# Peptides against a protein of PDB entry 3LCN: the designs that were tried, part 45

Target 1, 96 residues: chain A of PDB entry 3LCN
Amino acid sequence: QYTENLKVIVAEKLAGIPNFNEDIKYVAEYIVLLIVNGGTVESVVDELASLFDSVSRDTLANVVQTAFFALEALQQGESAENIVSKIRMMNAQSLG

## One batch from the design tools (peptide; made by RFdiffusion4, then SolubleMPNN)

Design b2_p22_3_s4 (from b2_p22_3, 9 letters changed)
Fold by OpenDDE base, seed 2:
Structure b2_p22_3_s4 (fold): chain B 96 residues (1-96), chain A 22 residues (1-22)
Amino acid sequence: as target 1 above (96 residues)
Amino acid sequence: SSLEERIKELKEKIKKRREKKK
């Protein structure tokens, strides 16, 4: 499985959220395990929304969708390093 | 399952940390 790489990727995505003061490692693992356990974008977003009321649903959806896309990318052979690099660039652009 | 138990554990950890911040 790609769970460990996906955790790193999701953590990088979470790190791009301004004023997100949660334990990124725990939240990343939580998201990944929800996905591995059969969660859908909608169900995982619903779960996160119930926990993080200060984060917009759109932001959460973006994080979750990124996780699903990243998982697909990993399965298709893209390296975790490359995916992380893309996310870092996206984070920087979103803040600018 | 161990997976589901870990999920529950993480959720509780996240909740507790948030509660401490409030």
Scores: peptide ipSAE 0.734, ipTM 0.945, DockQ to the pose 0.878
Fold by OpenDDE base, seed 1:
Structure b2_p22_3_s4 (fold): chain B 96 residues (1-96), chain A 22 residues (1-22)
Amino acid sequence: as target 1 above (96 residues)
Amino acid sequence: SSLEERIKELKEKIKKRREKKK
């Protein structure tokens, strides 16, 4: 399974959100389990939007889409370390 | 299921923390 790696990846993505004062570990696990349980980009974004009204829907969508892309990348053989590195670079380039 | 129960647990934990900040 890729759930543990995906949690790390999503946590890295969440860490890029400015002024996001939540438990990153809990939120990352929450997102991953929603996806594993059959969630779609739309349904997971809707769920997160209901919890974090201070974060723009576009930002939430970016996080969720990144998670789905990362899962696909892991399944295709890309290492978690490489994916995290890419996300870290993206975070440095600003996340709205 | 165990998965669904964990999801519910996490949601409640997240909500609880937010409430404490208010």
Scores: peptide ipSAE 0.735, ipTM 0.944, DockQ to the pose 0.878
Fold by OpenDDE base, seed 5:
Structure b2_p22_3_s4 (fold): chain B 96 residues (1-96), chain A 22 residues (1-22)
Amino acid sequence: as target 1 above (96 residues)
Amino acid sequence: SSLEERIKELKEKIKKRREKKK
């Protein structure tokens, strides 16, 4: 139900990773579908770690946890726009 | 399933793109 919004949200989070030279759209969709297919934080992080060895496990865990929190927020009625704005602000703070 | 097939497709696309960049 919230798949498309979650893709946008995860893409915004991925965009905050420094030196992450990957297709953000594909990776965001990949993460979302893994979650929809029954993935857990641990299993999705393990999968991403196998693909992106140059990214720290902590960074990957942060992305995945954000996705799960965002999904919960969407289910609670928060707009995708608000969630994206929050993530954008967090990205700016971490890069500043 | 269609979902699992799409996941597989995405994984392969991601892997191929990374390999090309290296």
Scores: peptide ipSAE 0.735, ipTM 0.945, DockQ to the pose 0.874
Fold by OpenDDE base, seed 3:
Structure b2_p22_3_s4 (fold): chain B 96 residues (1-96), chain A 22 residues (1-22)
Amino acid sequence: as target 1 above (96 residues)
Amino acid sequence: SSLEERIKELKEKIKKRREKKK
């Protein structure tokens, strides 16, 4: 299954959020399990927004959408390492 | 389910850490 790889990917995305001083491992797992349990972009964003009121909804939506795209990419055969590399580059450019 | 139980556990852990930071 792609769950463990997705956790790593989501953690990398969360690490790009400035001033996000939460337990990234817990939050990443939380997001992934919400998705695996049938969450949608909207429902997962709503859940995260209720927990992290200091993070903009747009930022949360970006994280969640990235998770869904990453899951699709994994299912299509892209390596987790490649996806993480892309996210790391995006973090350096857009978040901060 | 075990999945739902873990989700609840994680949410509680996240909330607890945030409370400690306040």
Scores: peptide ipSAE 0.735, ipTM 0.944, DockQ to the pose 0.874; fails the geometry check

Design b2_p22_4_s1 (from b2_p22_4, 12 letters changed)
Fold by OpenDDE base, seed 5:
Structure b2_p22_4_s1 (fold): chain B 96 residues (1-96), chain A 22 residues (1-22)
Amino acid sequence: as target 1 above (96 residues)
Amino acid sequence: SMKERQERIEELRKKFKEKNAK
């Protein structure tokens, strides 16, 4: 389904987190797997928070919510390219 | 399958835990 596109999208979002020392590809895969297996925003955030305590819960929640919104957008017909572009712009604005 | 995905989840979780334990 949309798992591969979602991994790319989530990876782009994770790339915007400063001082994030985890393997972005692995974390993106992890998040998507949790979502596909029935995770909710809250349950996935809880999982990530337990593993990556150097990142604020709000930041993790933002990543997870972005993933869910992206999945909905994909289902509604938006291209992965457009979604990635939006995230990239948001990352740039956040760093500024 | 969900089972296969869960196994991968556990594998990745273990990797993350081990890294954070270093």
Scores: peptide ipSAE 0.772, ipTM 0.950, DockQ to the pose 0.967
Fold by OpenDDE base, seed 1:
Structure b2_p22_4_s1 (fold): chain B 96 residues (1-96), chain A 22 residues (1-22)
Amino acid sequence: as target 1 above (96 residues)
Amino acid sequence: SMKERQERIEELRKKFKEKNAK
């Protein structure tokens, strides 16, 4: 399983959301658990939207899609460090 | 296990709901 690496990756993505007043570690864990237990992009976004209404649905969808893409990348052999660095660069270049 | 993960999910969900209900 790639759960621990995926938690780190999702946390990095969440860190790029402006004015996100939640514990990033717990939210990242929550997202990964939902995915591992069989969640889809749609079902996970629905869960997050019901809990964090201050964040736009588009932003939540972007986070969740990134998680699924990252999981696929890990399974294809890409390193967690490389994925994190890409996300960090994207966060720095984004205005939210 | 899936059951243990689901229990953790419910625990975290409760935590988030309580925080956002304040």
Scores: peptide ipSAE 0.771, ipTM 0.949, DockQ to the pose 0.969
Fold by OpenDDE base, seed 2:
Order: sequence, then structure tokens, then C-alpha cells
Structure b2_p22_4_s1 (fold): chain B 96 residues (1-96), chain A 22 residues (1-22)
Amino acid sequence: as target 1 above (96 residues)
Amino acid sequence: SMKERQERIEELRKKFKEKNAK
């Protein structure tokens, strides 16, 4: 499936969060697992919000929504490299 | 499998809780 690529993509998105002190790879894995096991945007956001109170719910929602969009993009044939590139650009612009 | 993924989810959740409980 697309789980490994999605982990990389989600990790890239998480890397754009300033002052995020969690292990990005573990959180990315966690998010992907929740999604694969049937999580929705709302349920995954709720889960993350309960664990990471230092990050705003809006920020978490943005990460999770990105994950779902990325999964759809992968399923539609877009390369992981292209998706990562887009996210990297978004991260740079978000910090500006 | 879903069960294996759920076990990993619980493992990671525990790690996150322990870290953030400090």
C-alpha cells in the first residue's frame, strides 16, 4: 500500500511545525496507522489533540487533512516526491 | 493486520502519554 510513502509525507508536514518536540517519525507513523485503521479527520485530530496539547487543534487538523489529501493523491498516481516537494514549499511559506 | 496495527497504535500512544506526563 501507500503507508510508507504516506509516513514520509506526514513527517515532512510535521517538520514544518515550529517548536514541535515530539519524535516526528513516531507521530507520522501513528497518524498513518490511525488512518489505515479507519480513522477520520475528526477522530484522528481528536486523538492527537488529546496527546499533544502544545500544538493547536487547528495545526493538528491541518496536518491530518494534509495526510488524507496526500493519501488520495498517492492513490491517484501522484509521486511521493512531488507531494513532499509541495509540502516543503508550503512549510517554507507558512513560516514566512 | 488491523490487530497488529492497533497494537502498534497502543504502543505509540503509551510512549506519547509517558513523555507528555513528565
Scores: peptide ipSAE 0.772, ipTM 0.950, DockQ to the pose 0.959
Fold by OpenDDE base, seed 3:
Structure b2_p22_4_s1 (fold): chain B 96 residues (1-96), chain A 22 residues (1-22)
Amino acid sequence: as target 1 above (96 residues)
Amino acid sequence: SMKERQERIEELRKKFKEKNAK
């Protein structure tokens, strides 16, 4: 139900990672699929860490936690546009 | 279905592994 919006949100979060040399769209899809299939924060972080060793575990954990929070926000009625805007602002602050 | 999603997960995982192995 919220998978397509969540993919957009996760992609925005991934776009804030400096020197991230992966296909953001595919990584976002991957994360959402793992979550929808019953992944936890820990299990999804473990999967990502095993694949993307150039990114710190803390950074990956931040991405995954953001995804879970975003899913909850969507379920509570917040628009995807609002969530994306918040993440974009956070990305700008972290890169400043 | 969950099965179809898992198949897509494996497909993407393979792509990521191949890219990062180079």
Scores: peptide ipSAE 0.771, ipTM 0.950, DockQ to the pose 0.961

Design b2_p22_4_s2 (from b2_p22_4, 10 letters changed)
Fold by OpenDDE base, seed 5:
Structure b2_p22_4_s2 (fold): chain B 96 residues (1-96), chain A 22 residues (1-22)
Amino acid sequence: as target 1 above (96 residues)
Amino acid sequence: EREEREKRIKELREKFKKKNAE
């Protein structure tokens, strides 16, 4: 139901990672697919860590947790636009 | 559909592995 919006949200979160060399759109899709197919925070982080060793596990965990929180927010009626705006603000603060 | 998603997951995983090997 919320997969397309969640992809956009996760992509925004990934865009805040410094020196991230992967295709953000494909990684966002990958994360959402894993979640929709029943992944947990731990299992999804494990998958990502096995593929992207240049990114710290803490950073990956932060991305995945954000995805789960965003999914819950969408289910509770928050707009994708509002969630994206919050993430964008967080990205700006973390990069400053 | 779950099976279709699994297929796409495998496809993306292989794509990432291939890129990382280069």
Scores: peptide ipSAE 0.773, ipTM 0.947, DockQ to the pose 0.972
Fold by OpenDDE base, seed 2:
Structure b2_p22_4_s2 (fold): chain B 96 residues (1-96), chain A 22 residues (1-22)
Amino acid sequence: as target 1 above (96 residues)
Amino acid sequence: EREEREKRIKELREKFKKKNAE
């Protein structure tokens, strides 16, 4: 139910990573699929770290944790738009 | 459906691996 919204949210988070040379849409889809299939923060980070060694593990962990928090927020009734807005502000703050 | 998701995960994984290998 929340997979599509979560993809958008994760994509927004990924967009804040400087010098990220992967297809954001595909990576976001990948992350969401792993989570939906029962992945944990640790297991998803491990998967991503094995594939994207140019990105620090801490950065990946931040993305994945954000995804899990976003999923919880969606399930609790927060709008995807609000979550995306928060992430945009965080991205701007971290990069600015 | 889990099996379909697993298939897609595999597809994406291979896509990423292939790109990284190029």
Scores: peptide ipSAE 0.775, ipTM 0.947, DockQ to the pose 0.972
Fold by OpenDDE base, seed 1:
Structure b2_p22_4_s2 (fold): chain B 96 residues (1-96), chain A 22 residues (1-22)
Amino acid sequence: as target 1 above (96 residues)
Amino acid sequence: EREEREKRIKELREKFKKKNAE
């Protein structure tokens, strides 16, 4: 379905977090699995916050919300490539 | 399948917890 594309998208978003020392691939997979199994923004953020205290709750919320928006965009017909490009641009602006 | 996903979630959670404990 959209799970594999969503993993790539979430990984791109995670790559924009400064000083993030976790394995991005595994964290992206974890987030997507939680969402597919019926997680909400709040419940997924709570899970991540309990595991990754080096990242602010606001940053985690931003990542999770991006994942939900990306899933909606995919369902509406937007390409994964286009979504990744937008996130990459946002990451570049944030790091500037 | 949901059960398989739940198993994988547990595996990843334990992996993250182990890393953070080290």
Scores: peptide ipSAE 0.773, ipTM 0.946, DockQ to the pose 0.946
Fold by OpenDDE base, seed 3:
Structure b2_p22_4_s2 (fold): chain B 96 residues (1-96), chain A 22 residues (1-22)
Amino acid sequence: as target 1 above (96 residues)
Amino acid sequence: EREEREKRIKELREKFKKKNAE
């Protein structure tokens, strides 16, 4: 139901990771698919950590938790535009 | 559909592994 919006949101979050050399669109799709198929925060983080060892586990956990929170927000009626805007602001703050 | 999603997950996983091995 919210799969496509969630992909956009997760991609925005990934774009905030410094020196992240992976294809953001594909990683975002991967994360959303894992979540939709019943993944938990822990299991999805484990999958990502096994593939992207150049990114800290804490950073990966932050991305995954953001995805789950975003899904809840979408289900509660918050717009994808608003969620993306919040993440963009957080990304900017993290770079500072 | 879960089976199709599982197939795509596998495809992406292999893609990431291959790229990371290069």
Scores: peptide ipSAE 0.774, ipTM 0.947, DockQ to the pose 0.967

Design b2_p22_4_s4 (from b2_p22_4, 14 letters changed)
Fold by OpenDDE base, seed 5:
Structure b2_p22_4_s4 (fold): chain B 96 residues (1-96), chain A 22 residues (1-22)
Amino acid sequence: as target 1 above (96 residues)
Amino acid sequence: DRKEREERLKELEKKFKEKNAK
């Protein structure tokens, strides 16, 4: 189980979204909660899209997919620190 | 903080249910 590290990772990803007005920590925790409760990429995106209509579905999908990839990476032995570093670099290179 | 976070999560879940009910 990698829920705590995943929350940190997802929060870093959310921090890269321009004009995102929600509490990043709470939204990250919510996403992880949905995933650990059996959510799929599609179902989690659907729920987030319903809640945050000011954010494009593509952006939400990118966040959620990143979460699933990060979870897999953690399970394969990659450190949370390395994953966060990659996300920070991606955030600096994109507008969303 | 923990208590506040739990309430926030419940609020998000409630909002989702409300939107689905519309």
Scores: peptide ipSAE 0.143, ipTM 0.702, DockQ to the pose 0.251
Fold by OpenDDE base, seed 1:
Structure b2_p22_4_s4 (fold): chain B 96 residues (1-96), chain A 22 residues (1-22)
Amino acid sequence: as target 1 above (96 residues)
Amino acid sequence: DRKEREERLKELEKKFKEKNAK
């Protein structure tokens, strides 16, 4: 139901990671797939860490937690556009 | 290496793609 919007949101979050040299859309799709298959923050981080050893666990945890918060926000009625805007702003602030 | 990582990612996505329906 919320998979397509969540993919866009997670992709926006991944775009804020410096030196992340992977296909952002593909990784976002996989994160959402793990979540809808019953993944937890811990299990999703573990899987991502095994695939992307050049990214710190703290960074991965931040991405995954954002995805779960975004999913909850979508379920509560917040628009995908608002969520993306917030993440984009946070990305800009973290790089400043 | 990147190729091995990509293959693993594709295999896992293929295995669970039918559950991507929320």
Scores: peptide ipSAE 0.130, ipTM 0.700, DockQ to the pose 0.140; fails the geometry check
Fold by OpenDDE base, seed 3:
Structure b2_p22_4_s4 (fold): chain B 96 residues (1-96), chain A 22 residues (1-22)
Amino acid sequence: as target 1 above (96 residues)
Amino acid sequence: DRKEREERLKELEKKFKEKNAK
Protein backbone atom coordinates (compact mmCIF):
# COMPACT_ATOMS: atom_id res chain seq x y z
CA GLN B 1 0.00 0.00 0.00
CA TYR B 2 2.56 2.60 1.11
CA THR B 3 5.69 0.49 0.63
CA GLU B 4 6.96 2.08 -2.58
CA ASN B 5 6.72 5.60 -1.20
CA LEU B 6 8.30 4.46 2.04
CA LYS B 7 11.28 3.02 0.16
CA VAL B 8 11.89 6.41 -1.44
CA ILE B 9 11.57 8.17 1.91
CA VAL B 10 13.95 5.80 3.70
CA ALA B 11 16.47 6.08 0.87
CA GLU B 12 16.44 9.86 1.26
CA LYS B 13 17.11 9.47 4.98
CA LEU B 14 20.00 7.07 4.38
CA ALA B 15 21.51 9.49 1.87
CA GLY B 16 22.03 11.91 4.74
CA ILE B 17 24.41 9.61 6.63
CA PRO B 18 28.01 10.78 6.22
CA ASN B 19 30.39 8.26 4.64
CA PHE B 20 27.70 5.61 4.23
CA ASN B 21 29.13 3.39 1.51
CA GLU B 22 26.40 0.75 1.23
CA ASP B 23 23.88 0.49 -1.58
CA ILE B 24 21.17 2.87 -0.39
CA LYS B 25 18.43 1.34 -2.52
CA TYR B 26 19.04 -2.18 -1.18
CA VAL B 27 19.23 -1.02 2.43
CA ALA B 28 16.07 1.07 2.12
CA GLU B 29 14.19 -1.82 0.57
CA TYR B 30 15.32 -4.17 3.32
CA ILE B 31 14.28 -1.75 6.08
CA VAL B 32 10.81 -1.49 4.57
CA LEU B 33 10.56 -5.26 4.25
CA LEU B 34 11.47 -5.66 7.92
CA ILE B 35 8.80 -3.13 8.91
CA VAL B 36 5.99 -4.65 6.85
CA ASN B 37 6.89 -8.06 8.26
CA GLY B 38 6.15 -6.82 11.76
CA GLY B 39 9.50 -5.52 12.89
CA THR B 40 9.80 -3.11 15.79
CA VAL B 41 12.21 -0.21 16.07
CA GLU B 42 14.44 -2.31 18.29
CA SER B 43 14.41 -5.46 16.16
CA VAL B 44 15.08 -3.56 12.94
CA VAL B 45 17.94 -1.64 14.55
CA ASP B 46 19.41 -4.92 15.82
CA GLU B 47 19.39 -6.38 12.32
CA LEU B 48 20.94 -3.29 10.75
CA ALA B 49 23.61 -3.11 13.44
CA SER B 50 24.65 -6.67 12.62
CA LEU B 51 25.15 -5.68 8.99
CA PHE B 52 26.68 -2.23 9.37
CA ASP B 53 28.94 -2.09 12.40
CA SER B 54 30.61 1.09 11.12
CA VAL B 55 27.38 3.05 11.67
CA SER B 56 26.51 4.01 15.23
CA ARG B 57 23.46 2.46 16.85
CA ASP B 58 22.07 5.94 17.49
CA THR B 59 22.29 6.79 13.79
CA LEU B 60 20.56 3.54 12.84
CA ALA B 61 17.85 4.18 15.43
CA ASN B 62 17.28 7.63 13.96
CA VAL B 63 16.82 6.15 10.49
CA VAL B 64 14.42 3.45 11.66
CA GLN B 65 12.35 5.81 13.81
CA THR B 66 12.06 8.14 10.84
CA ALA B 67 10.76 5.26 8.75
CA PHE B 68 8.03 4.46 11.28
CA PHE B 69 7.03 8.11 11.57
CA ALA B 70 6.94 8.42 7.80
CA LEU B 71 4.70 5.37 7.50
CA GLU B 72 2.25 6.90 9.96
CA ALA B 73 2.34 10.20 8.09
CA LEU B 74 1.57 8.43 4.81
CA GLN B 75 -1.35 6.63 6.44
CA GLN B 76 -2.66 9.98 7.68
CA GLY B 77 -2.63 11.41 4.17
CA GLU B 78 0.62 13.34 3.95
CA SER B 79 2.29 13.20 0.54
CA ALA B 80 5.60 11.43 0.05
CA GLU B 81 6.94 14.60 -1.54
CA ASN B 82 6.33 16.60 1.61
CA ILE B 83 7.94 13.96 3.79
CA VAL B 84 11.02 13.77 1.56
CA SER B 85 11.31 17.55 1.67
CA LYS B 86 11.34 17.52 5.46
CA ILE B 87 13.99 14.82 5.52
CA ARG B 88 16.23 16.77 3.15
CA MET B 89 16.04 19.72 5.51
CA MET B 90 17.06 17.55 8.44
CA ASN B 91 19.85 15.90 6.42
CA ALA B 92 21.49 19.31 6.12
CA GLN B 93 22.25 19.09 9.84
CA SER B 94 24.20 15.86 9.14
CA LEU B 95 23.73 12.60 11.05
CA GLY B 96 26.52 11.75 13.49
CA ASP A 1 33.17 -7.43 3.07
CA ARG A 2 30.79 -4.92 1.51
CA LYS A 3 30.08 -7.42 -1.24
CA GLU A 4 29.33 -10.07 1.34
CA ARG A 5 26.86 -7.79 3.12
CA GLU A 6 25.15 -6.95 -0.15
CA GLU A 7 24.73 -10.64 -0.90
CA ARG A 8 23.21 -11.13 2.54
CA LEU A 9 20.76 -8.29 1.95
CA LYS A 10 19.67 -9.79 -1.36
CA GLU A 11 19.17 -13.19 0.21
CA LEU A 12 17.13 -11.73 3.07
CA GLU A 13 15.02 -9.67 0.69
CA LYS A 14 14.29 -12.80 -1.30
CA LYS A 15 13.10 -14.62 1.82
CA PHE A 16 10.64 -11.89 2.80
CA LYS A 17 9.58 -10.90 -0.72
CA GLU A 18 6.23 -12.65 -0.47
CA LYS A 19 5.40 -10.87 2.79
CA ASN A 20 5.78 -7.38 1.33
CA ALA A 21 2.38 -5.69 1.57
CA LYS A 22 1.29 -2.63 -0.37
Scores: peptide ipSAE 0.138, ipTM 0.701, DockQ to the pose 0.140; fails the geometry check
Fold by OpenDDE base, seed 4:
Structure b2_p22_4_s4 (fold): chain B 96 residues (1-96), chain A 22 residues (1-22)
Amino acid sequence: as target 1 above (96 residues)
Amino acid sequence: DRKEREERLKELEKKFKEKNAK
């Protein structure tokens, strides 16, 4: 139900990762597919860590946890635009 | 765009399967 908005949100989060060489849009879609197919934070992180060894597990965990929290926020009525704005601010303030 | 996206996702799945097969 919220898959398309979640893809946008996850993409924004991925855009904050320095030196990330993969296509952000495609990776975001992959993450969302894993989540909607029953993935947990742990299982999705495990899969991503196997694929992208250039990104720390902690960073991947942060991305995935953000996705799950964003999904909950969407379900509670928060707009995707507001969530994206928050993430964008977080990206700007991030130390790496 | 749709076809390209599907191919990219399939590539990611393939990479995952290959790594898990090791």
Scores: peptide ipSAE 0.144, ipTM 0.701, DockQ to the pose 0.249

Design b2_p22_5_s1 (from b2_p22_5, 13 letters changed)
Fold by OpenDDE base, seed 1:
Structure b2_p22_5_s1 (fold): chain B 96 residues (1-96), chain A 22 residues (1-22)
Amino acid sequence: as target 1 above (96 residues)
Amino acid sequence: MLEERIKELEKKLKERRKKKLE
């Protein structure tokens, strides 16, 4: 139901990671599918850490937690566009 | 299917990691 919107949201979050040399669309899909298949913050972070050792565990945890918060926001009725806008703003601030 | 797609993505990402380590 919210999988497609969540993929867009997670992709926006991943786009804020400097020197992340991976296919953002594929990684976003992977994260979302792990979550909807019953993954937890801990299990998803562990999986990502095993694949992307060039990204800090804290950064991965931030991405995964954002995905869980976004899913909850979508379920509560917040629009995907609004969530993406917030993430884009946070990305810009963190890179400044 | 969900599980099949997850395995496909995992395989692709593992292959990329393997190539990076070579």
Scores: peptide ipSAE 0.639, ipTM 0.921, DockQ to the pose 0.842
Fold by OpenDDE base, seed 3:
Structure b2_p22_5_s1 (fold): chain B 96 residues (1-96), chain A 22 residues (1-22)
Amino acid sequence: as target 1 above (96 residues)
Amino acid sequence: MLEERIKELEKKLKERRKKKLE
């Protein structure tokens, strides 16, 4: 039910990674589907690390953990727009 | 269908990685 909103949220988080030269929509969809299909933080990070050696494991873990927290927030009634806004602010601070 | 789509995306991402290494 929340898959489409979660894809948008994960895409926003990925957009904050400097020098990330992958298709953001592809990766966001991949992460969300892995989670929906029963993936854990560890298993999803392992999968992403096998595909993207240019991104640190810590950065990948941060993205995946954010996705799990965002899913819980959506289930608890927080709007996707609010979650995206918070991530956007976090991205801006990371660049500064 | 979920598992099929996951495998499709994985294949695409692996193929892109292969091309970048060439």
Scores: peptide ipSAE 0.640, ipTM 0.921, DockQ to the pose 0.889
Fold by OpenDDE base, seed 4:
Structure b2_p22_5_s1 (fold): chain B 96 residues (1-96), chain A 22 residues (1-22)
Amino acid sequence: as target 1 above (96 residues)
Amino acid sequence: MLEERIKELEKKLKERRKKKLE
């Protein structure tokens, strides 16, 4: 139900990762589909870690947890635009 | 279906990783 909005949100989060040279749209879609197909934070992080060794596990965990929190926020009635704005601000303030 | 697309994306990402390691 919220898959398309969640893809946009996750893409924004991925855009904040320094030196991330993967296709952001591909990775965002992959993360979202894993989640809606029953993935957990741990299982999705494990999957991503096996694919992206240039990104720390902590960073991947932060991305995935953000996705789960964003999904909850969407279900609680928060707009995708507001969530994206918050993430954009966090990206600007983040050290990595 | 979801599973089909997931496998497609996984394959693409694995192939990309393989090329980077070579």
Scores: peptide ipSAE 0.642, ipTM 0.921, DockQ to the pose 0.854
Fold by OpenDDE base, seed 5:
Parts: sequence; C-alpha cells; structure tokens
Structure b2_p22_5_s1 (fold): chain B 96 residues (1-96), chain A 22 residues (1-22)
Amino acid sequence: as target 1 above (96 residues)
Amino acid sequence: MLEERIKELEKKLKERRKKKLE
C-alpha cells in the first residue's frame, strides 16, 4: 500500500493541468482512494469527468493512467522522488 | 473508513461543481 506517496505523485500530475481551479490535494486524495478501493482507469475517469467538465477526458485519462503506472512503479521499488521528477519533466512538456 | 472518506470528498466536489453552475 502506497497511498500517501501516490497522493503526492498524483498531486504533481494535477499541477501540470493548465487552468485547473480545483483543490489539488483534495482531488489527488479522491483519485487515490478511488483506485485503492477498486476503481479502474475507466471508472475513475468517468467519475472525474462528471465533476470536472472543463478538463478534457483525455487529460483526465492521462492523469488516472499516470496514477496506475506510478502505483506499479512504487510496487516495483522505484522511489516516489524519481516518479515525481519524471512527472515534472512531463508537465514542462505539456499535458494532454 | 475509505468508503466514508470517498463519499465525503465526492460530496465536497459535487458541491463545488454546483456552485460553479450557479
């Protein structure tokens, strides 16, 4: 279980979304809890899309998929710091 | 515990959405 690290990681990913006017910590927590409670990429994206219609579905899917990949990476032994660093680089290159 | 927190967060986010639509 890597919920706390995953929250930090997801928050970093959300921070890369332009004009995102939601509480990043709250949304990150929400996403992580949905995932650890058995959510799938599709079900979590559907939920987020119902809440944040100003964000494209593709962008939401990118965030959620990143969360799943990050969880796998953590389970495989990659540090949260390394994952966050990768996300920061991706954010600098744009999000979509 | 998780389910209750999820419901709480969902409610908060829905309320914010509602306000944006007002």
Scores: peptide ipSAE 0.641, ipTM 0.921, DockQ to the pose 0.861

Design b2_p22_8_s1
Fold by OpenDDE base, seed 4:
Structure b2_p22_8_s1 (fold): chain B 96 residues (1-96), chain A 22 residues (1-22)
Amino acid sequence: as target 1 above (96 residues)
Amino acid sequence: SAADQKRIEELREKFKEERAKR
């Protein structure tokens, strides 16, 4: 029920990864599909690492954990816009 | 759902194919 908002949120997080050469929209969709169909942080990270080996496992783990936290935040009533804004700020402040 | 699983497989194959082209 929060899938569309979560896709937007995950896409924003992915946009912060330097030199990411994949289609952000498709990767975001993929991550959300895995999560809402029973994926765990560990299983989703493992799957992403196998597909996108140019991205560090730590970076992928950060993306996936952010997605899970965002889903919880949405369920607690926080707006997608607010979550996206926070992520955007974090992207701007990160060293890469 | 079956639809979700189908889409997951579709995307997975897409990513594998794109990787192979690089």
Scores: peptide ipSAE 0.779, ipTM 0.957, DockQ to the pose 0.923
Fold by OpenDDE base, seed 5:
Parts: sequence; C-alpha cells; structure tokens
Structure b2_p22_8_s1 (fold): chain B 96 residues (1-96), chain A 22 residues (1-22)
Amino acid sequence: as target 1 above (96 residues)
Amino acid sequence: SAADQKRIEELREKFKEERAKR
C-alpha cells in the first residue's frame, strides 16, 4: 500500500548516516520488506545489526523507528514529500 | 507473501556475500 513511498523515505534516512558502506536502495528495500511482513522494531534492528556491524545499534534503531513513524504518518494522510523533507532537514542538522 | 519472502532472502544473501568480501 505505502511500500514504495516508504522505500523512498527510508532511503532518505539512510543517506544521513556517515560512512555507510552499503547500497542505500537495497537496504531501504530490505527494511521495508521486513516491516510490511510482520517485523517489529526489535526484530528488524536485530537483523540489521547482524548484517551491518559497522553501524551502531542505536543508529540502526533510529532508522527503523523512523520507518515505523513514517508508515504511520503515511497512513494518517501525510504526503511522502513532506516526510522526506522533514528527514532531509534532520539529516542536515545531524551533519552540522 | 511468498514473493516478498523470496526477495528478503535474496537481499539477505547479497548483504552477507558483500560483507564476506570485505
């Protein structure tokens, strides 16, 4: 339902991680697939942590939680464009 | 779905393989 928009949103969030060595689009797809197939914050973070040990668990948890919040926002009628804009601003602030 | 599960496994293996190469 909202999977394609969620992929874009998660990709934007991942783009804010410094020194991330993975393909952002593939990781975003993976995260969304896990979420829409019954994953929880904890279970998805556990899977990601096992695969991407160069990224802190806290950072991974932040990404996953953002994805869940974004999904809720989409379901409540917020546009994908607005959500992406908010994440982009947050990424910019974290780099400063 | 079955298709989603297949894709999940494909991506998981891709990530594992890429990690093993590093």
Scores: peptide ipSAE 0.779, ipTM 0.957, DockQ to the pose 0.951
Fold by OpenDDE base, seed 2:
Structure b2_p22_8_s1 (fold): chain B 96 residues (1-96), chain A 22 residues (1-22)
Amino acid sequence: as target 1 above (96 residues)
Amino acid sequence: SAADQKRIEELREKFKEERAKR
């Protein structure tokens, strides 16, 4: 499994959300736990939306989809470092 | 796993509690 790497990746993605008031590490862990225990994009988004109403559903969906894409990338052999770098660049672009 | 489900619930409750404090 790529659980630990995925947590790091998801945390990086969450760090790009402006005015996010939750503990990024715990939310990342939560998201990954949901995913590796059978969650789908829709079901995980639903869970997050119910908990974090200050974040738009679209933003949450983007985070979750990124997590699924990252998991696939990890499974295909891409390094967590590379994925994190890409996300960091995306975060910078989105905030600009 | 059972451990994962327990942790999921722990985190869920944590988030709910933090939200309630706001």
Scores: peptide ipSAE 0.780, ipTM 0.957, DockQ to the pose 0.948
Fold by OpenDDE base, seed 3:
Structure b2_p22_8_s1 (fold): chain B 96 residues (1-96), chain A 22 residues (1-22)
Amino acid sequence: as target 1 above (96 residues)
Amino acid sequence: SAADQKRIEELREKFKEERAKR
């Protein structure tokens, strides 16, 4: 089970969103819960968009897709630390 | 699971409540 590592990873991704005013830890938990309970990219994005309309749909889609990629990476044996480092680098390069 | 679904609903309501305050 990779849920706890995935929460950390998703939280790092959310931390890169400019002007994001929600509790990152709770949103990360929410996203992971949706994913591990059968959510798809489309369904999770739809739910997030309905709750956080101040964030663009494209940004939300990027977060959700990152979560799915991270889950796959964890399953393939990549460490959570490495995944977080990659995301942190991407966040630093993002212009919002 | 039932526990997961309960937590999902709790978080969803939390987000809605916080949004309503803004």
Scores: peptide ipSAE 0.780, ipTM 0.957, DockQ to the pose 0.918

